Peptides against a protein of PDB entry 2C5K. Designs and how they scored, part 107

Target 1, 91 residues: chain A of PDB entry 2C5K
Amino acid sequence: EDPFQQVVKDTKEQLNRINNYITRHNTAGDDDQEEEIQDILKDVEETIVDLDRSIIVMKRDENEDVSGREAQVKNIKQQLDALKLRFDRRI

## One batch from the design tools (peptide; made by RFdiffusion4, then SolubleMPNN)

Design b2_p30_4_s2 (from b2_p30_4, 15 letters changed)
Fold by OpenDDE base, seed 2:
Structure b2_p30_4_s2 (fold): chain B 91 residues (1-91), chain A 30 residues (1-30)
Amino acid sequence: as target 1 above (91 residues)
Amino acid sequence: MEEEKRRKEEEARERGEKLAEETKEYKKKN
């Protein structure tokens, strides 16, 4: 129940939801859920900023190794970028 | 637009600080 890890977990679940949507909807604007997915994408972007900011604060406490947390956020960013690209390239 | 950007950045900072503090408290107890 690490609060940081909980946010990471929730974000990954959102990314999974987006991935599933894109897989089933290869045409842009074909259903009512597209707007919701766009909102989720923006929410994830905001959450990533929050995660990054939290890591900055953790680094100020010079007693913590944040490399693992940084790697997790980097992975999330990569997943988001890939999903955004797939989402935007739909016909 | 600059004011809105500044506000959003400050809000993000606050959320990040809150998350960091919550995480710190959790680590102290576990």
Scores: peptide ipSAE 0.584, ipTM 0.880, DockQ to the pose 0.967
Fold by OpenDDE base, seed 5:
Structure b2_p30_4_s2 (fold): chain B 91 residues (1-91), chain A 30 residues (1-30)
Amino acid sequence: as target 1 above (91 residues)
Amino acid sequence: MEEEKRRKEEEARERGEKLAEETKEYKKKN
């Protein structure tokens, strides 16, 4: 599989995990997994940076049309931002 | 602060470049 797509897939799975956790845990700090979810959020943020940088390199070195890849990363960013907002709004 | 930021940016650059190279190699072989 395309290494870039593999990373995208893994990231989406992480986002799904976070979404499921938020749905089941509407109270902040009510579970021992709270810190783990926070770590996953940070991991996704780091991965997004890696994806963005890889796109920069692809565009620079290969002059590749990266529009599709950029759209994928944009979608991931939107999902992450929404999840972060929901996570932070928990009481 | 600046040193930590610089290190993180460098690490991200390296990871991004690695991913790009792996993707390039994949495209080359497929």
Scores: peptide ipSAE 0.586, ipTM 0.880, DockQ to the pose 0.877
Fold by OpenDDE base, seed 4:
Structure b2_p30_4_s2 (fold): chain B 91 residues (1-91), chain A 30 residues (1-30)
Amino acid sequence: as target 1 above (91 residues)
Amino acid sequence: MEEEKRRKEEEARERGEKLAEETKEYKKKN
């Protein structure tokens, strides 16, 4: 599979896990998995940076149309932002 | 603080470049 697409796929799976966790845990600090979820959030943030940087390189070196890749990353960013907001609003 | 920031940015650049190169190689073979 396309390495970029594989990273996107893995990231979406992580976001899905976070979503499921938030849905089931509305109280902060009441579950031993919370630290793991926090780590995943940070991992996704880092991965998004990696994806963006890879797109910059693709544009620079290959001058390819990266609009599709940019749209995918934009979607991931939107999902992450929504999840972070929900996660941080837990009481 | 600035040195740590610079280090993280460099690491991110390296990871991004690696991913781009891997993707390029994949496209050449497929």
Scores: peptide ipSAE 0.586, ipTM 0.879, DockQ to the pose 0.897
Fold by OpenDDE base, seed 1:
Structure b2_p30_4_s2 (fold): chain B 91 residues (1-91), chain A 30 residues (1-30)
Amino acid sequence: as target 1 above (91 residues)
Amino acid sequence: MEEEKRRKEEEARERGEKLAEETKEYKKKN
């Protein structure tokens, strides 16, 4: 599979994991997975930076039309932001 | 602190470049 698309897929799976956790755990700090989810959030943030940097390189070195890739990353960012808000607002 | 930030930015750049190159190579083979 396309390495960029594989990273996108993996990131979406991580976001799904976070979403499922939030759905099952409406109370903050109620189990031992809390720290793991926080780590995943940070991993996703780092991955988004990597995706953005790869797009910069693609534009620079290959003059590739990266509009589709940019849209994918934008979507991931929006999902992450929404999940972060939900995670932080848990009672 | 600034040095750590710079290091992280450099590492991110390297990871991004690697991903771009891997993607390029994949496209050449497919």
Scores: peptide ipSAE 0.585, ipTM 0.880, DockQ to the pose 0.887

Design b2_p30_4_s3 (from b2_p30_4, 14 letters changed)
Fold by OpenDDE base, seed 4:
Structure b2_p30_4_s3 (fold): chain B 91 residues (1-91), chain A 30 residues (1-30)
Amino acid sequence: as target 1 above (91 residues)
Amino acid sequence: MSEEELKKKKEAEERGKKLAEETRKYKEEN
């Protein structure tokens, strides 16, 4: 599989896990997994940076049409932002 | 930028480069 696509897939799975956690835990500090979820959020943020940097390299060095990859990363960013908002709004 | 920020930036750049290179290699092999 395309390494870039594999990273995208793994990131989406992480986001899905976060989504499921938020759905089940609407109160902050109610579960021991909360710290793990916070760590996953940070990992996803870092991964997005890596994805963006890889796109920059692909565009610069290979003159590749990266529009599709950029759209995928944009989608992941939107999902992350929504989840972060939901996570932070927990009472 | 702090030294720590600069380090993080460089690390991110290297990870990005690595992913791009792996992706390039995959495309060449397929």
Scores: peptide ipSAE 0.597, ipTM 0.882, DockQ to the pose 0.877
Fold by OpenDDE base, seed 2:
Structure b2_p30_4_s3 (fold): chain B 91 residues (1-91), chain A 30 residues (1-30)
Amino acid sequence: as target 1 above (91 residues)
Amino acid sequence: MSEEELKKKKEAEERGKKLAEETRKYKEEN
């Protein structure tokens, strides 16, 4: 599999993990896994930076249309932002 | 920029470069 796509796939799985947790835990501090979820959020943020940097390199060194890759990263960012908002709005 | 911020930036750049290179190699081999 395309290494970039593998990273995207893994990131989406992490986002799903976060989404499932938020759905099951509508109150903050109600579970021992909350710290783990916070760590996953940070890992996803870091991965997005890595994806963006890789696209910068691809634009520089390759004659590839990266619009599709940029759209994928944009989608991941939007999902992350929505999940962060939901996570922080928990009472 | 702090030393820590500079380090994190460089690390992110290297990870991005590595991913791009791995992707390039994959495309060349397939």
Scores: peptide ipSAE 0.596, ipTM 0.881, DockQ to the pose 0.905
Fold by OpenDDE base, seed 1:
Structure b2_p30_4_s3 (fold): chain B 91 residues (1-91), chain A 30 residues (1-30)
Amino acid sequence: as target 1 above (91 residues)
Amino acid sequence: MSEEELKKKKEAEERGKKLAEETRKYKEEN
């Protein structure tokens, strides 16, 4: 599989895990897994940086049309931002 | 920028380069 697509897929799976956790845990600090979820959020943030940088390299070194890849990363960013908001607004 | 921040940016840059290179190799082989 395309290594970039593999990273995208893994990231989406992580986002799905976070979404499921938030859905089941409407109160902040009510579960021992909350720290793990926070760590996953940070991992996703780092991965997004890596994806963006890889796109920069692809544009620079390969002169590749990266519009599709950019759209995928944009979608991931939107999902992450929405999940962060939901996670942080838990009471 | 702190030394630690600079290191983190450099590490992120290297990870991005690696991913791009792996992706390039995949496309050439397929």
Scores: peptide ipSAE 0.595, ipTM 0.881, DockQ to the pose 0.903
Fold by OpenDDE base, seed 5:
Structure b2_p30_4_s3 (fold): chain B 91 residues (1-91), chain A 30 residues (1-30)
Amino acid sequence: as target 1 above (91 residues)
Amino acid sequence: MSEEELKKKKEAEERGKKLAEETRKYKEEN
């Protein structure tokens, strides 16, 4: 499989994991997995940076049309931002 | 930019380069 697409797929799975946790745990600090979820959020943030940097390299070194890849990363960023907001607003 | 920030930026750049290269190789081999 395309390594870039594999990373995107893994990231979407992580976002799904976070979403499921938030929907079931609307109170901060009520579960032992909260630290794990916080770590996953940070991992996704780092992965997005890596995806963006890879796109920069593809554009610069290969002059590749990366519009599709950019759209995928944009979608992931939007999902992450929404989940971060929901996670931080928990009581 | 702090030394730590510069280091993190360089590390991110290297990871990005690696992913791009792996993706390029995949496209060439398939």
Scores: peptide ipSAE 0.595, ipTM 0.881, DockQ to the pose 0.864

Design b2_p30_4_s4 (from b2_p30_4, 19 letters changed)
Fold by OpenDDE base, seed 5:
Structure b2_p30_4_s4 (fold): chain B 91 residues (1-91), chain A 30 residues (1-30)
Amino acid sequence: as target 1 above (91 residues)
Amino acid sequence: MSSEIKKKEEEAKKRGEELAEKTKEYKKKN
């Protein structure tokens, strides 16, 4: 599989894991998995940076049409931001 | 710029370049 797409797929799975956790845990600090979820959030943030940088390289070195890849990363960013907001709103 | 921030940017640059290269190689083979 396309390495870029594999990273996107893995990131979406992480986002799904976070979403499921938030849905089941409306109170902060009520579960031993919370630290793991916080780590996953940070991992996704880092991965987004890596994806963005890879797109920059693709544009620079190959003049590739990366519009589709940019749209995928934008979607992931939007999902992450929404999940962060929900996670932080927990009491 | 903080030295720590610069280091993180360089690490991200390296990872991004690696991903781009792997993607490039994949496209050549397929």
Scores: peptide ipSAE 0.550, ipTM 0.860, DockQ to the pose 0.863
Fold by OpenDDE base, seed 4:
Structure b2_p30_4_s4 (fold): chain B 91 residues (1-91), chain A 30 residues (1-30)
Amino acid sequence: as target 1 above (91 residues)
Amino acid sequence: MSSEIKKKEEEAKKRGEELAEKTKEYKKKN
């Protein structure tokens, strides 16, 4: 599989895990998994930076139309932002 | 700029470049 697409896929799986956790845990600090979820959120943030940087390099070096890849990353960013908001608003 | 911030930026740059190169190599082989 395309390495870029593999990273996208893995990131989406992480986002799904976060989503499922938030759905089941409406209270902040209610179980031992919360710290792990917080770590995953940070990992996703880091991965998005890596994806963006890779696109910059691809645009620079290959003169490739990367609009599709940019759209994928934009979608991931939107999902992450929504999940962060939901996670932080838990009481 | 903080040395910590600079380090993080350089690390991110490196990871991004590595991913781009891996992607390029994949495209050449497939």
Scores: peptide ipSAE 0.547, ipTM 0.859, DockQ to the pose 0.884
Fold by OpenDDE base, seed 1:
Structure b2_p30_4_s4 (fold): chain B 91 residues (1-91), chain A 30 residues (1-30)
Amino acid sequence: as target 1 above (91 residues)
Amino acid sequence: MSSEIKKKEEEAKKRGEELAEKTKEYKKKN
C-alpha cells in the first residue's frame, strides 16, 4: 500500500477510537482511558503535521499534483477538530 | 523561538521527508 495512504488509514483508525470513546464516556474524567485518549489526540495532531510536510516535499521534489492528498489531510483535520470539541465539551 | 520548538520543527521536517521518500519509492515500484 501507498505509505502516505497507510498513514492516513492509521490516523482514521485513531480518530475512530476517539469517537467510540467519546460516545461511551460523556462525562470528563470518568475512566482510566481518558489519558490514553488525550495521548492519541496529540499523536494525530503530530501526524497531521507530518502529512502536511510530506505534501510540501512532494510538491518540491516531484512537482506532483497533491490536490487529492491535500483534500485527505483537510478531511482528517476537520474530523479531529470536531472530536476535540466534543471531547472538551464533556461535563 | 525556543530550542525545543526548533527541535520539534526539524523532527517534523525529517518525518515528512521520510514519508515523502517512502511514497516516491512505492510509486516507482508500482
Scores: peptide ipSAE 0.547, ipTM 0.859, DockQ to the pose 0.882
Fold by OpenDDE base, seed 2:
Structure b2_p30_4_s4 (fold): chain B 91 residues (1-91), chain A 30 residues (1-30)
Amino acid sequence: as target 1 above (91 residues)
Amino acid sequence: MSSEIKKKEEEAKKRGEELAEKTKEYKKKN
């Protein structure tokens, strides 16, 4: 499988994990998994940076059309932002 | 810029480059 696509897939699975947690835990600090979810959020943020950097390299070194990859990363960013908002607004 | 921030940026740059190279190699073989 395409290594870039594999990273995207793994990231989406992490986002799904976060989403599932938030839907079950609408109160902050009510579960021992909250720290794990916070760690996953940070991991996703770091991975997005890696994905963006890889796209920069692909454009720079090979002049590759990366529009599809950029759209995928944009989608991931949007999902992350939405989840972060939901996570942070929990009471 | 903080030394720690610079370090993180360089690490991210490295990881991104490695991912790009792996992707390139995959495309060459397929």
Scores: peptide ipSAE 0.546, ipTM 0.859, DockQ to the pose 0.879

Design b2_p30_5_s1 (from b2_p30_5, 15 letters changed)
Fold by OpenDDE base, seed 5:
Parts: structure tokens; C-alpha cells; sequence
Structure b2_p30_5_s1 (fold): chain B 91 residues (1-91), chain A 30 residues (1-30)
């Protein structure tokens, strides 16, 4: 199993879980999960750094095919940014 | 509410990715 794809999948699932939570809790302070959300978002950011690093290294190998990986990471970054906006917009 | 899902398993997968990356980088430098 490709570690890169597994990490991508897990990351998207984590972001989806937070997104769903925010949907159900659109008002900041509804519960005590605010700090937990912040921690998870930061963890995702760090995971993305690792994903980017893997792409950079693999691209140095002419025998490696990283087609599609950059697009996948871009998609995750967009998902993260959108989620951050939703989180910050909570009343 | 558990916002973190399968945290330990996710970290294990991440470590595999990091290790693979490090091994590839080492290979390229040999």
C-alpha cells in the first residue's frame, strides 16, 4: 500500500470530520471542542508539509512517477483553507 | 465528541511516508 495515498486519504477524512462538526456547531462556544479543532488543523498543516516533502524528494528520481500527487496535495490545501475560513467565521 | 479518528493508525501511516521519503533521499545521495 502506498503510504502517500494513505496519508492523503486519512487527511481528507480528518478534514471532513471537522467540517461536519462545524456544520452542526456553527456558533463558536457551543462546546469545548474549539481548542481540539485548532490542534487538529495545525496537525493537518504539518502533515501537508510531509506530503510536499515527499513529492519534492521523489521528483528528484527520474525513475519515479509522481503524476497526480501535486494535484492531490493542492486539493487538500484548498480543503484546509476552506475549513479554516468556516471555522473563523463562526459567530 | 471524538474529532480525531484512528489517531495512532494515522500517525503510523505518516511515519511510513516520512521513512520512505528519507530512504529515497538517502538513495539519491549515494
Amino acid sequence: as target 1 above (91 residues)
Amino acid sequence: VDLKANYEERKEKLEKLIKETEEKEKELEE
Scores: peptide ipSAE 0.664, ipTM 0.921, DockQ to the pose 0.851
Fold by OpenDDE base, seed 2:
Structure b2_p30_5_s1 (fold): chain B 91 residues (1-91), chain A 30 residues (1-30)
Amino acid sequence: as target 1 above (91 residues)
Amino acid sequence: VDLKANYEERKEKLEKLIKETEEKEKELEE
């Protein structure tokens, strides 16, 4: 049970939920969830900061290989950016 | 609609990660 992997998994699932919701509600103002989505996206950004911090700390140990974790965080950042773009492009 | 499914559980896991990170950082500084 790796906390890092759990946080990564939960973060991706959270982003997926929003992505799926936007797919079903692709018009701004079509629902009452805009503020909630904004709050969740902000929380995800802060979560990514914590994930990055954990990697930075672990990299100080020469016996740790964080290349896989860095790739995972990069993937989450890309997913977040794509989701922000979709959210902002809603018309 | 609640887009924050299992929000408290996610926060608990995040706090666990933060705690482990802090403990590791302390170990590296000792």
Scores: peptide ipSAE 0.664, ipTM 0.921, DockQ to the pose 0.925
Fold by OpenDDE base, seed 1:
Order: C-alpha cells, then sequence, then structure tokens
Structure b2_p30_5_s1 (fold): chain B 91 residues (1-91), chain A 30 residues (1-30)
C-alpha cells in the first residue's frame, strides 16, 4: 500500500482511459468531451509534479533508492506526451 | 462517458502521497 505506487497506477489508468476514448473519437469536435480531456491532462501534469517532488525529497535520504520510481515517472511522462500528441493531431 | 472515474478516490491517494512527502521533508530538515 505504497502511496507513490498507487498514484502511479491510478495515473496510468486515467491516461489509458483517455487514450481509449481518443481511439474511438479521432476527430476534434466529434464529441463534447474535448474540454474534459484537456482538464484531465492538466490534472495529470500536476500529479506528475507531485510525484517528482516526492522523488526529490526521498533522494535526500541516502537510505532510499528511488531509481525505480524515477523510471516509472519517466514512463508516465512519455505516455502523457504521446497522448497529447494524439489529441492535438486530431482533425 | 465518465472519463474521471473514481476521481475523488484518486485525489485522496494523491493527498496521502503529498502528506507523506511533506512529513519526510520535515524529518530531513530536523
Amino acid sequence: as target 1 above (91 residues)
Amino acid sequence: VDLKANYEERKEKLEKLIKETEEKEKELEE
């Protein structure tokens, strides 16, 4: 029950839901969820900031290994960037 | 479509992370 891992999991699930939605709606204006998606993406960005902060703080403790966590956040950022690209490229 | 499924629950977990981060930071500064 690690809060960090739970947040990571929830964030990835959120991004997956949006990704699946975009797959079904590949044209801008096809649905009224455009603003909602933008809001969620912004929320995810802020969540990532909190995840990064937690890593930065933990890195100050020499007894903590955060290498795995850094990789996880990197992966989430990549997933977010890919999703943003798909979202922005919709016609 | 409910794109924000379990939003409040996610926020609770996030707040827990933030709180633990703040507590750890406090410990490191003492």
Scores: peptide ipSAE 0.665, ipTM 0.921, DockQ to the pose 0.930
Fold by OpenDDE base, seed 4:
Structure b2_p30_5_s1 (fold): chain B 91 residues (1-91), chain A 30 residues (1-30)
Amino acid sequence: as target 1 above (91 residues)
Amino acid sequence: VDLKANYEERKEKLEKLIKETEEKEKELEE
């Protein structure tokens, strides 16, 4: 399988997992998972950097087709941003 | 609660992506 697609899939699954957790725990401090969530979000950010880098590098080769990949990363970034907002809005 | 989703496997897949990227960079520079 394409490593890029695998990473995209795993990243989305991770974000969904946190999103679901936040849905059930909308009050900051009601558990001890705050640091864990922050760590995971940071990890996702770094993963996105790697995804972007892969696209940039592949685009340097005229024989490579990265069609759709930029849109996929954009979608993940949007998911991450939305999740960060939900996380930060917890009372 | 474990919030990490298959962490080790994710890292392995990410490493594959990074490796491919690095190899491509090397190829483009040759």
Scores: peptide ipSAE 0.665, ipTM 0.921, DockQ to the pose 0.846

Design b2_p30_5_s2 (from b2_p30_5, 17 letters changed)
Fold by OpenDDE base, seed 2:
Structure b2_p30_5_s2 (fold): chain B 91 residues (1-91), chain A 30 residues (1-30)
Amino acid sequence: as target 1 above (91 residues)
Amino acid sequence: EDLKANYEEYKKKLQELIEATKEKEKELEE
């Protein structure tokens, strides 16, 4: 079991659940989950820091294969940014 | 709707990643 891949998977699932929720609640203040969404998004930001750190450390060992991991984290960052924009732009 | 479904397992795996990273960093210094 690779904890990096599991964290990536779990993080994307968190963002997907929020994204789907926002689709059904596209008006700010029309639900009671605003604070929880903000908390999860903040947690994801901190998770990304931990993912990046793991890549940096593993890259110090030439025998470690981190191929694709940087792209995976970049994809999560893009997903997070898009979701934050969508969340903030709710009328 | 529970937006934090399975959140404890998520945090557990995150901690495993953090610890694995620390262990690897330690190995690189030895």
Scores: peptide ipSAE 0.694, ipTM 0.933, DockQ to the pose 0.885
Fold by OpenDDE base, seed 4:
Structure b2_p30_5_s2 (fold): chain B 91 residues (1-91), chain A 30 residues (1-30)
Amino acid sequence: as target 1 above (91 residues)
Amino acid sequence: EDLKANYEEYKKKLQELIEATKEKEKELEE
């Protein structure tokens, strides 16, 4: 079991779900999910902090291989930023 | 639409990551 990879996967799935929802609901206030989306996005931001922390800690061990993890987190950050932009652009 | 589908499992795995990180920190400090 690799909790890092599982968290990465789950985070991306949640962002994808929101992205798909926004595609169908491009008007702010069109539904009652605004607060829910905001909550999830905030949770993802905090998750990213935890992911980064795990990488930083593991890198302190010379025998630990964190290859690829930093790129994965970067990808999630990019996905989050893009989604936040779409969410904020809704009128 | 349930945007928080499987959210409990998500939080569970996140907690596992956090705990694993804490344990690693302890190991590095011993």
Scores: peptide ipSAE 0.694, ipTM 0.933, DockQ to the pose 0.859
Fold by OpenDDE base, seed 1:
Structure b2_p30_5_s2 (fold): chain B 91 residues (1-91), chain A 30 residues (1-30)
Amino acid sequence: as target 1 above (91 residues)
Amino acid sequence: EDLKANYEEYKKKLQELIEATKEKEKELEE
């Protein structure tokens, strides 16, 4: 059991659900889930902070390799930013 | 559509990560 990997997986799943939802609701105000989406996106931002904290702590142990984890978090950040942009661009 | 499906489990795993981080930090400071 690796909570880091599980959180990464769960976070990406959350973002994917939102992305798919936006695909089906590509017009602002055309759905009743905008507030929910905003809440989830904010939660993901906070999750990323926790992921980064875990990496920072692990990097203090020279026996731990976090390079892969850093790349994973970077990918999540990129996914989040892209999703935010897509969400905000809805007409 | 429930965008927060399985959100409770998500938060649970997040808490596990947070606690694991705290535990590791504690170990490093000893």
Scores: peptide ipSAE 0.695, ipTM 0.933, DockQ to the pose 0.899
Fold by OpenDDE base, seed 3:
Structure b2_p30_5_s2 (fold): chain B 91 residues (1-91), chain A 30 residues (1-30)
Amino acid sequence: as target 1 above (91 residues)
Amino acid sequence: EDLKANYEEYKKKLQELIEATKEKEKELEE
């Protein structure tokens, strides 16, 4: 199993879960999970650093195929940024 | 809702990625 792809999948699932939660709780302070959401978002931010590092290292090896990985990470970054914006816009 | 459902497995796979990266980087420098 490719840990990179699994981490990508898991990260997107985390973000999707939060996004769905925000849909149901569109008011800041609606419940006691605000801090947990912030914690998960912070963890995802750090995960992205690890994903980027993985790509950088693997690209140094001509025998490694990292095709598509940079785009995958870019997609996750965009998803995270969109979610952060949505989270911050809650009233 | 449990926002951290399967979070332990997530962190586990992340560590696998981190370790694999470190190992690869070491190999490239040897």
Scores: peptide ipSAE 0.694, ipTM 0.933, DockQ to the pose 0.877

Design b2_p30_5_s3 (from b2_p30_5, 17 letters changed)
Fold by OpenDDE base, seed 2:
Structure b2_p30_5_s3 (fold): chain B 91 residues (1-91), chain A 30 residues (1-30)
Amino acid sequence: as target 1 above (91 residues)
Amino acid sequence: VDLNANKEEYEKKKEELIKATEKKEEELEK
């Protein structure tokens, strides 16, 4: 499988896992996984950088269409931002 | 709940992505 698509899939699954966890733990400090969540979110940010770098390199090939991949990364960024908001706004 | 489920596979694929990107960069410059 294409590493780009696999990373996209795994990243989305990771964000979904955190989102589901927050749903069950909607109060800050109510669980001992706060630091782990912060670490995972930071890792996702770095992963997005690598995904973007991959797209930038592929765009150097005039025969490649990366519009679909750009949309996928945009979607992940939106998912990450929404999750950060949920995480930060917990009471 | 394990927030780090499949972490090893995830990290492996991220490394593969980086290597694939570097390989493509090299090919574009040849």
Scores: peptide ipSAE 0.652, ipTM 0.919, DockQ to the pose 0.842
Fold by OpenDDE base, seed 1:
Structure b2_p30_5_s3 (fold): chain B 91 residues (1-91), chain A 30 residues (1-30)
Amino acid sequence: as target 1 above (91 residues)
Amino acid sequence: VDLNANKEEYEKKKEELIKATEKKEEELEK
């Protein structure tokens, strides 16, 4: 498996772990993982930047098709945004 | 629950991605 697909997989798993955690902790600030979650979300944002960069570079090669990868990154961004919304709206 | 499960391997793969990107960019500019 190439690094891009591995990073995509691991990033989605990371977001899923946080999502599951939020499901069990629906009150903001009621646990010791608040800052850790924020740090992980920021790390994911940086990872998305690197994923986008890789796509931009690959698009310069006429022999490469990045349509699938662009869709994957779009999906991750959507997952991240949804998770941020859940995280921020906790009461 | 460990929110940082598999963190080490994750970081390694992120670094591999960056290196692969840099390598590809270098190849395209030759």
Scores: peptide ipSAE 0.653, ipTM 0.919, DockQ to the pose 0.864
Fold by OpenDDE base, seed 5:
Structure b2_p30_5_s3 (fold): chain B 91 residues (1-91), chain A 30 residues (1-30)
Amino acid sequence: as target 1 above (91 residues)
Amino acid sequence: VDLNANKEEYEKKKEELIKATEKKEEELEK
């Protein structure tokens, strides 16, 4: 499979995993995974940078259509932002 | 719940993405 699509898939699964975890642990300090979640979210941000870089490079080739990929990354960014909000608002 | 499930494979695919990007950049330079 295309590494771009695989990374997109894995990233979304990672965010979903955290989202489900937060649902079960909706209070800060409820568990010892606070640092791990923060690390994973930071890693996702870095992964998005690599995904964007891939798109930017592909856009330099006029024979490549990256509109679908741009939409996918946009969706991941929205998912990440929503998750960050949930994580930060835990009380 | 394992928050790091499939981490090794995930990291491998991220590396493959980086390598693919670098390869494309090289091709565009030629």
Scores: peptide ipSAE 0.652, ipTM 0.919, DockQ to the pose 0.883
Fold by OpenDDE base, seed 4:
Formats: C-alpha cells, sequence, structure tokens
Structure b2_p30_5_s3 (fold): chain B 91 residues (1-91), chain A 30 residues (1-30)
C-alpha cells in the first residue's frame, strides 16, 4: 500500500477516534483532552495539505493516474469540518 | 482513551508521503 492511501486511512481513523471521544465527552472542559484534540485536528489539517500537495505533484506527471485521490481528500476534509463543528458546539 | 493510538506508524507514513512527493518533484524537474 502506498503512503497516500495509508495516510488517508490513518487520518480517517484519527478523526474517528476524536469523534468517538466527543460522543463520550460532549461538554467542553469535561476532561484534560481538549488541547490534545486541538493539536490532533491541527495536525490533520497539515496532513491534508500534504495529501493535496502529493496530488498536485503527481498530476504534473502525465504517466500518473491520481483518479479518486482528490475525492478521498475531499471526503477527509468533510469529515474534519464536521468534527470541528461538533467540537466547537460542545457546551 | 488514547487519542494518539498508533501515532508512531501514522507519523512514519506521513513522512513517507512527504518524501515520495519531494522525490517526484525532483524527478519532474530533471
Amino acid sequence: as target 1 above (91 residues)
Amino acid sequence: VDLNANKEEYEKKKEELIKATEKKEEELEK
């Protein structure tokens, strides 16, 4: 498995972990993991940048096929945005 | 709950992605 697909997979798993955590801790300040969540979300944002960069670079090579990868990144972005919304909405 | 489960492997793969991208950039510039 290439690093792109693995990073996509691992990133989604990270977001799922946070999502599940928020489900159990739906109140801001419920525990001491707020900063950790923020750090992970920021890391995911940076990872998405790297994923996009990978796609852009590969598209410069006419012999490369990146079909589907842009959709995968879009899906991760949507997942991240939804999670950030949940995180910010915590009372 | 460990929010950083499997972090080491994750970071390794991210690094591999970055390096692969940089390698491709180098190749495309030749």
Scores: peptide ipSAE 0.652, ipTM 0.918, DockQ to the pose 0.836

